# Ledger of designs, part 70: peptides against a protein of PDB entry 9IZ0

Target 1, 345 residues: chain A of PDB entry 9IZ0
Amino acid sequence: ITCLGSNGHTYKQLVKGGNDDLRQDAVMEQVFEQVNGFLRSYRKTSQRNLSMRTYKVIPLALKTGVIEWVQDTIPLGEYLDSAHKVYHPKEWSLSTCRKLIAEKQMEDLETRLKVYDLVCRHYRPVFRHFFLESYADPVQWFTTQTNYARSTAVASVLGHVLGLGDRHGQNILIDKTSGEVIHIDLGIAFEQGKKLPVPECVPFRLTRDVVDGMGITGVEGVFRRCMEFTLETLRREEDSLLSVLEVLRYDPLFSWLISPLRRMKKQKMQLENFNQPESGNITTDASRDPKIQRNNVSGESEAERAILKVRQKLSSTLSVEASVGELIRIAQDPSYLALMFCGWS

## One batch from the design tools (peptide; made by RFdiffusion4, then SolubleMPNN)

Design b1_p12_4_s3 (from b1_p12_4, 4 letters changed)
Fold by OpenDDE base, seed 5:
Structure b1_p12_4_s3 (fold): chain B 345 residues (1-345), chain A 12 residues (1-12)
Amino acid sequence: as target 1 above (345 residues)
Amino acid sequence: MSVREKIVEELL
């Protein structure tokens, strides 16, 4: 929908209805706003304007709400598919790569690694071209690439700490003006991504194209340092962050659990949206949700487990540098990436 | 940290 504001500006908004609970998105956005408060209060993060990009989510009912349409953005996955066709027209298509990974999804790690390596040789990174195409001015190019690395670092630390899942290329927007990343569809958090039919094995998305966008320094430049400053800030503000999450434990509307049906539908919709280019009003008849008696006792125990995992990720048992180094290593490790869903390009 | 790494850290 398009709304005229009282200020005379026109706002595009997404009305989402159906099976998705927007309350999780709204809560994650509130947590990000609070974390942005911590990042502004700490000198090392405020001097670099470190923030998680946020958008407004207004739940209207259990399964209906209004989402702010983030203007001047493109999905990372949409850009990458288009750019690969331009820059590498003789390499494999994204559909070919996904098919090969999907065909081996039930095989052993060694077989999956061989297919992942094969795909990597026939599908080279292109995301550096986003900055070269969009910004003819060298100062704008450098500024936007820096903003990309900074925002990706913040999102990577927060994504790890909060256990944000479903980080495929369609759920990551790139701001075409600032170069910043915006994470959307926050409906998988607190490590519920590990409960998907194909588990998420990496702490955050750090694929070859995500690294290629950071320019010549890759992860060893702005990205690593901004991850360190972000994690240092979150460790300092641990009690404040945990207090925000404890409020959500007692919210009777918040669901710490992804339903089995939602787990299956998310990965299925990822497959379907990638295999059909244009046509189909899928009126999925939503009429038969079985009355799941929510045992309140199961929700509270999952909230407590989620908060305990957040505390464990903020632990000072390792230095900030060692913790960030290990996170970057795991996020780029082919042995974990080869285990990911075929939609992880 | 080299002088180059410091300049990169001040610019970045």
Scores: peptide ipSAE 0.005, ipTM 0.332, DockQ to the pose 0.013; fails the geometry check
Fold by OpenDDE base, seed 1:
Structure b1_p12_4_s3 (fold): chain B 345 residues (1-345), chain A 12 residues (1-12)
Amino acid sequence: as target 1 above (345 residues)
Amino acid sequence: MSVREKIVEELL
């Protein structure tokens, strides 16, 4: 929809209806706004303008709401699919790569690693070209690439700490003006990505293309340092962050669990991408909404486990540098990346 | 399917 604002400007907005609960997205955006407060208060992060890019989410009902349309953005996955066709026209298509990974999804780790390595040799990173194409001015190029590395670092730390899942290339927008990342579809948080049919094994998305966008220094520069300063800030503000999350524990509308319906929809989308549409009218009468008796006792226990897991991720048992070093290592480890869903490639 | 395409399919 397009709305006329009280200021006379037109705003494009996304109406989302159907089966997705926007309350999770709205809550995560509120948490990001609070974290942006902490990042502004701390000298090391404020001097670098470190922030999580946010957007407005207004839940209107259980399954309906309005989302701010983030202008001048492109999905990372849409850019990458287009750029690979231009820069590597002799390499494998994204569909070929996804098919090969998916055909081996039930195989042993060694077989999956061999297929992942094979795909990596026939599908090279291209995301560096985003900055070269978009910014002819060297100062603007350097600034936008720096903003990309900074925003990706903040999002990586927050994604790990809050246990954000479903970080595939379509759920990450790139701002074409600033170079910053915007994370969308926040409905998988607090490690619920590990409860997907294909478990998410990495702390955040740090694929070869995500690293390629950081330029010649890769992870060893602006990105690593900005992760360190972000984690240092979150450890300092641990009690403030936990207090924000504790308010959500008492929100009767908040779901700490991925809905069974959303899990099933993720399962179907994984299966339907394999089957050509045979015209089978399976009228599955989905009208039997099982009244899931919300055992209230289960919701409080999952909220407490989620908060405890956030606290454990903020633990000072390791230095900030050691913690960030291990997170970067795990996020890039082929043994975890080869276990991911084929849509993560 | 892009997030945009999924949202269009859920509205139609």
Scores: peptide ipSAE 0.000, ipTM 0.325, DockQ to the pose 0.119
Fold by OpenDDE base, seed 3:
Structure b1_p12_4_s3 (fold): chain B 345 residues (1-345), chain A 12 residues (1-12)
Amino acid sequence: as target 1 above (345 residues)
Amino acid sequence: MSVREKIVEELL
């Protein structure tokens, strides 16, 4: 929809309805706004304008709401598929790579690693080209690439701490003006991504293309340092962050668990991405709501477990540098990436 | 009028 604001400006809005609960997205955006307050209060983060990009989410009903349309953005996955065809027209298609990984999904780790490495040799990163083609001015190029590395660092720390899942390339927008990342569809949080049919085993998305966008320094430049400053800020503000999350513990409307319906939808989308789109009009008559017994696994116990995991991730047992180093290592480890859906391309 | 009511009136 397009709305006319009281300020005379037109705003494009996304109306989302059906089976998706937007209350989780709205709550995560509120948590990000609070974290942005902490990042502004800390000299090391404020001097770098470190922030999580936010958007407005307005839940209207249990399964319906309005989402701010983030203008001047492109999904990372849409850009990468298009750019790969332009810059590497002799390499394998994304569909070929996905098929090869899918065919080996039930095989051992060693076989899956061999196929992942083979795919990596025939599908090279291209995301550096986003900055090179979009910004002819060297100062704009450097500024936008720096903003990308900064925003990705903030999103990576927050994504790890809050356990954000479903971080596929369609759920990460790139701002074409600033180079910043915007994370959308926040309805998988608190490590519920590990409960997907193909578990998310990495702390955040740090694929070869995500690194390629950081330029020649990769993870060892702006990205690592901005992760460190972000994590240092979150550790300092641990009690404040936990207090915000404790409010959600007592919200009877907040779901700390992925809904069975959302899990099944993500499973179907995963399976459908393995099957070529044969043009079958499957009119899914979704009219039979199976009475899902609410197993009263006390929402309080899952909330308590989620908050405990956030506290554990903010632990000062390791230095900020050691913690960030380990997170970066795990996020790039082929042994985890090869187990992900389509190598998490 | 709550902020929610105002937003709902601006959206309808």
Scores: peptide ipSAE 0.000, ipTM 0.324, DockQ to the pose 0.021
Fold by OpenDDE base, seed 2:
Structure b1_p12_4_s3 (fold): chain B 345 residues (1-345), chain A 12 residues (1-12)
Amino acid sequence: as target 1 above (345 residues)
Amino acid sequence: MSVREKIVEELL
């Protein structure tokens, strides 16, 4: 929809209907706004303008709401598919790569690693070109690439701490003006990505293309340092962050668990990405909403486990540098990446 | 279908 604001400006908005609960997205955006308060209060993060990019979400009902249309953005996955065809026209298509990974999904780790490595040799990173194409001025190029590395670092730390799942290339927008990342579809949080049909085993998305966008220094430049400053800030504000999450524990509308319907929808979307789009209108009559007898007892125990996991991730047992080093290692480890859904490559 | 394409189909 398009709305005329009281200021005379026209705003595009997304009306989302059907089976997605936008209350999760709205709550996660509120948590990000609070974290942005902590990042502004701390000198090391404030001096670098470190923030999680947010968007407005207005839930209207259980399965309907309005989302801000983030202007001047492109999905990372949409850019990468287009750019790969331009810069590497002799390499494999994304569909070929996905098919090969999919065909080996039930095989052993060694076989999956061999196929992942084979795909990596025939599908090289291209995301550096986003900055070279979009910004002809060297100062603007350097500034936007720096903003990308900074925003990706903040999103990676927050994504790990809050256990954000479903971080595929369509759920990460790139701002064409600032170079910053915007994370969308926040309805898989608190490690519920591990409960997907294909478990998410990495702390955040740090694929070869995500690293390629950071330029010549890769993860060892602005990215690592901004992760360190973000994690240092969150450890200092642990009690404040946990207090915000405790308020959500008592929200009867908040869901600490991935719904069976959302799990099935994500499974179906995973399977549909394996098959070419034959336009079959399968009207699945999902009219039997089983009365979710929320066993309230199971919800509280999952909220407690989620908050405990956040506290454990903020633990000062390891230095900030050691913790960030291990997160970066795990997020790039082929043994985890080869086990993920073929749409993650 | 991208999330964008499904969103455009749900808006149309």
Scores: peptide ipSAE 0.000, ipTM 0.327, DockQ to the pose 0.104

Design b1_p12_4_s4 (from b1_p12_4, 4 letters changed)
Fold by OpenDDE base, seed 3:
Structure b1_p12_4_s4 (fold): chain B 345 residues (1-345), chain A 12 residues (1-12)
Amino acid sequence: as target 1 above (345 residues)
Amino acid sequence: MSVREKEVQELL
């Protein structure tokens, strides 16, 4: 929809309805706004303008709401598919790569690693070209690439700490003006991505293309340092962050668990991506809601477990540098990436 | 009415 604001400006809005609970997205955006307060209060993060990009979510009902349309953005996955066809027209298609990984999904880790390596040799990263195409001025190019590395670092730390799942290329927007990342569809949090039919085994998305966008220094440049400063800030503000999450523990509307319907929808999308030849708008009219009695007692125990995991991830048992180093290592490890849905490409 | 339902009513 398009709304005229009281300020005379026209705002594009997304109306989302169906089986997705926008209250989770709305709550995660509030948590990000609080974290942005912490990042502004700390000198090392404020001097770098470190922030999680946020957008407005207005839940109107249990399964319906309005989402701010983030202007001047493109989904990372849409850009990468288009750019790969331009820059590597002799390499394998994304569909070929996904098919090969999918055909081996039931095989052992060694076989899956061999196929993942084979795909990696025939599908090279292209995301560096986003910055080269969009910014002819060297200062703008450097600024936007720096903003990308900074915003990706903040999102990676927050994604790990809050256990954000479903971080596929369509749920990550790139701002065409700033180069910053915007994470959308936040309804899989607190490690519920590990409960998907194909578990999300990495702490955040750090695929070859995500690294390629960071330029020649990759993860060892702005990205690592900004992860360190972000994690240092979150450790300092642990009690404040936990207090914000504890308010959600007592919210009877907040779901600490992935809904069975959302799990089934993601399962179908995972299975359908194994079987699709090109073509077919499937309007699935799934109009039968089974009355899931919310056992409130199970929700409190999952909230406690989620908060405990956040606390454990903020522990000072390892240095900030060691913790960030291990997170970066795991997020790039082929043994985890090869286990992901279609190699998470 | 959540605090946010009040804020949304104050913004409308």
Scores: peptide ipSAE 0.000, ipTM 0.266, DockQ to the pose 0.020
Fold by OpenDDE base, seed 2:
Structure b1_p12_4_s4 (fold): chain B 345 residues (1-345), chain A 12 residues (1-12)
Amino acid sequence: as target 1 above (345 residues)
Amino acid sequence: MSVREKEVQELL
């Protein structure tokens, strides 16, 4: 939809309906606004303008609402598929890579690692070209690449701490003006990504293309240091962050669990991304809402477990540097990336 | 057409 604002400006908005609970997105955006308050209050993060980029979400019903259309953005996955065809026209297509990984999904780890390495050799990173194409001025190029590394660092720490899932390239927007990342579709949180048909085993997305966008330093320098400053801020504000999450424990509308319907939709989308669409209209009439007697006891136990995991991730048992170092290591580990959907790009 | 634009078209 397109709305005329009281300021006379026209705003494009997304009406989302169906099976996704936009209250999850709205709540996560509220948590990000609170975290942005902490990042502004701390000298090390404030001096670097570290923030999680947010967007407005207005839930209208259980499964319907309005989302801000983030202007001047492109999905990371859309850019990467297009750029790979331009810069590496002799390499394998994304569909070929997906097919080879899918054909080996039931094989042992050693076989899956061999196929992952094979895919990686025939599908090279291209995301550095986003900055080179979009920003002809050297100062603008350096500024936007720095903003990308900063925003990716904030999103990586916050995504790990909150256990954000479903961080595929279509759920990460790039702002074409600032170079900053915007994370969308926030309805998989508190490690519910581990309950997907393809379990998410990494703390955040740090694939080869995500690293390639950071330029010559890769994860070293701006990205690592901004992760450290972000984690240091979140550890300092642990009680404040946990207090915000405790309020969500008492929200009867908040779901600490991935809905069966959302899990099935993600399973179907994963299978459809593996199969070229032979046009078979299987209208599965998913209109039978089983009266899920939400045993309130199960929801409270999952909320408590989620908050406990957030507290554990904020633990000062390891230094900030050691914790960030281990997170970066795990996020880049081929043994996890080979097990995931599109772990090579 | 982005997956986001396709989701918009399937919802419209």
Scores: peptide ipSAE 0.005, ipTM 0.356, DockQ to the pose 0.106
Fold by OpenDDE base, seed 5:
Parts: sequence; structure tokens; C-alpha cells
Structure b1_p12_4_s4 (fold): chain B 345 residues (1-345), chain A 12 residues (1-12)
Amino acid sequence: as target 1 above (345 residues)
Amino acid sequence: MSVREKEVQELL
């Protein structure tokens, strides 16, 4: 929908209705706003303008709400598919790469690694070109690439700490003006991505294209240091962050659990949206969700387990540098990336 | 990394 604001500006908004619970998105956005408060209060993060980019989510009912349309953005996955056709027209298509990974999804790790390595040789990174195409001015190019590395670092730490799942290329927007990343569809959090039919094994998305966008320094530049400063801030504000999450434990509307049907439907919709160009309002008749009396006792125990995992991720047992180093290593490790869903290329 | 690349990195 398009709404005319009282200020005379038109605002594009997405009305979602159906099976998606927007309350999780709204809660995660509230957590990001609180974390942005901590990042503004700490000198090392505030001097770099470190923030998680947020958008407005207004739940209207259990399965209906309004989402802010983030203007001047492109999905990372949409850019990468388009750019790859331009810069590497002799390499494999994204559909070919996904098919090969999907065909081996039930095979052993060694077989999956061989296919992942084969795909990597026939599908090279292109995301550096986003900055080169979009910004003719060297200062704008450098500023936007820096903003990308900074925002990706914040999102990577927060994504790990809060256990954000479903971080495929369509759920990551790039701001064409600032170069910043915006994470959307926050409906998988607190490590529920590990409960998907294909488990998420990486702490955050740090694929070859995500690294290629950081320029010549890759992860060893702005990205690593901004991850360190972000994690240092979150460790300092651990009690404040946990207090925000404890408020959500007592929210009777918040669901700490993804339903089995929603798990299957998310990964299936990912497969379907990747295999069909352009056709069809599938009005799937939503009329028979059985009234599962959610035992409140199971929700509280999952909330407590989620908060305990957040605390464990904020543990000072390892230095900030060692913790960030291990997170970067795992996020780039082919042995974990080859286990990911075929849409994680 | 050159000294200049480190200085540019410290400014970032």
C-alpha cells in the first residue's frame, strides 16, 4: 500500500497477511534499537557510527501487520544474480549452482565439499562491482564500501548473538545510497535456524560475495575491527541486553518457537521463489491450523534456553579478538558452508 | 600491509 503521511510525503508499506508472525520481526527490531543505544553510548562504536539498520514493523494481528518498505534498496541475491550475468557470462548460472548443491544435499560431507568447491570455481564473486558501478566519485565509493563493511560487522555480531537465521541473499538488502546492509524477515531467531530441515551451521552470512564487497582488505580490514568493537560493547552491556530479552520472556504474544510447518514452508518458499520467474498469486487457503493449545510451560523453558545461549555467546572466556577470529573462521569455513541450504551460495 | 594502509585502517 502507499500511505500519504501528515507531512505530505508518500510512504510505501508492505501489508503482510497469512502465516508469517510479524511479532518476531517487531521484537527483533526493538532489540536492535536498544543495541543501537549501546553502540551510541560506547566511544569505539559511536565514533564509527556503528548501528544495525532498522525498519518499522507494526503487527496488527497474530498473522497480519504493516512493514515499512525500505526505499532505495536491492536484495543482495538479486544484485548478485544480475551482476554475475554481466561480469561472468561464461560461468555457471546461480540456478545451475543451486541445483548441483541441492542434488548433493543428502550426501556425506566429503561429497558436499567437492560440489561446493566445484561450484566455487565456476561461480566467482562479483559484489565488489556494486560499489564500482554505483559510485563514480572515489570518496563516495570509499565511504559506501566502508559503511557496508561496518554495517555487515554489526549485523554479523548481532546475528550471531541473537541467533538470527534464514540469512539468504533475499533477506539481506543493500542500501544503494549508503552501502549499508538491512536484514529483513527476522522470523527465525535464537538459533531456530539450526532446527530448519537443512540446519544453519554458520554464525552469520560471510560468503565469498559478502567478503568481496569489503574490498581489497576483505575481513581483515574495517569488518574485523568493527566486529570486535561491537562484541566489546555487547559484552559490556550484557546485563542490559539480557534485561531487554527477559521482558520478552513474559510477553504472552511472543513465540520463542518456530512451528514445524513454518520451518518447512520457509525453506520450500525459498526453493519455489528461486525456481519460478514472474508467475502466480498462489492463494493457499490457510483455513486449517489445528488449535494446538500452546502449553505456556514449553514457551518459558525455550525463552530461558534462548537467553542462556545469548549469555554464553557474550562470555568473556575468550578475548574479543579471539572470539571474533573464531566467528570469522567458522563463517567462512567450507566445511560449514557446504552443509548450508543451496540458496546460501 | 604498508604503513599507509595501516594508517588508513586506523582512521576507519
Scores: peptide ipSAE 0.005, ipTM 0.314, DockQ to the pose 0.013
Fold by OpenDDE base, seed 4:
Structure b1_p12_4_s4 (fold): chain B 345 residues (1-345), chain A 12 residues (1-12)
Amino acid sequence: as target 1 above (345 residues)
Amino acid sequence: MSVREKEVQELL
């Protein structure tokens, strides 16, 4: 929908209806706004304008709400698929790569690593071209690439700490004006991504294309330093962050668990992304509404576990540099990336 | 199977 604001400006908005509970997205956006407060209060992060890009989410009902349309954005995965066809027209298609990874999904790690490496050799990174194409001015190019590395660093630390899942290229928008990343579809948090049919094994998305967008320095430039400053800020503000999460523990509307319906939908979308649509009308009339007896007792124990896991990720047992170094290592490790639905791009 | 899908099946 397009709304006319009281300021005379037109705002595009996404009305989302169906099976998605936007309350989780709205709460995660509120957590990001609090974290943005911490990032503004700390000199090292404030001087770099470090922030998690946020958008407005207004839940209207259990399964309906309005989302701010993030203007001038493109999904990372949409850009990468398009750019790869342009820059590497002789390489494999995204569908070929997906199929090969899918066919070996149930195989051992060694077989999955071989297939991942094979896919990587036939699907090279292209995300550097986003900045080269979009910004002919060298200052704008450098600024937007720097903003990308900064925003990706903030999102990576927050994504790890809050255990954001489902961080595929369609859930990461790139702002065409600023170069910043915007994370969308936030309803898989607190490590619930590990409960997906294809578990998310990486702390955040740091695939070859995500790194390629950082330019010649890759992770060893702005990205690493901004991760360090972000993690240092979050460790400093641990009690403040945990207090925000404790409020959510008592929110009867917040779900610390991925809903069975959302899990099934993500499973179906994963399977449908593996199957080209051969037109098989399987009308499975599964209209059995399971009376969800919310065992409230299970929700509290999951909230406690989630908060404990956030605290553990903020632990000062390792230096900020060592912690960031290990996170970057794991996020780029082929042994984890080969286990993902799309770890090669 | 595309020609490339066959080449992959011969390499794996």
Scores: peptide ipSAE 0.000, ipTM 0.258, DockQ to the pose 0.037

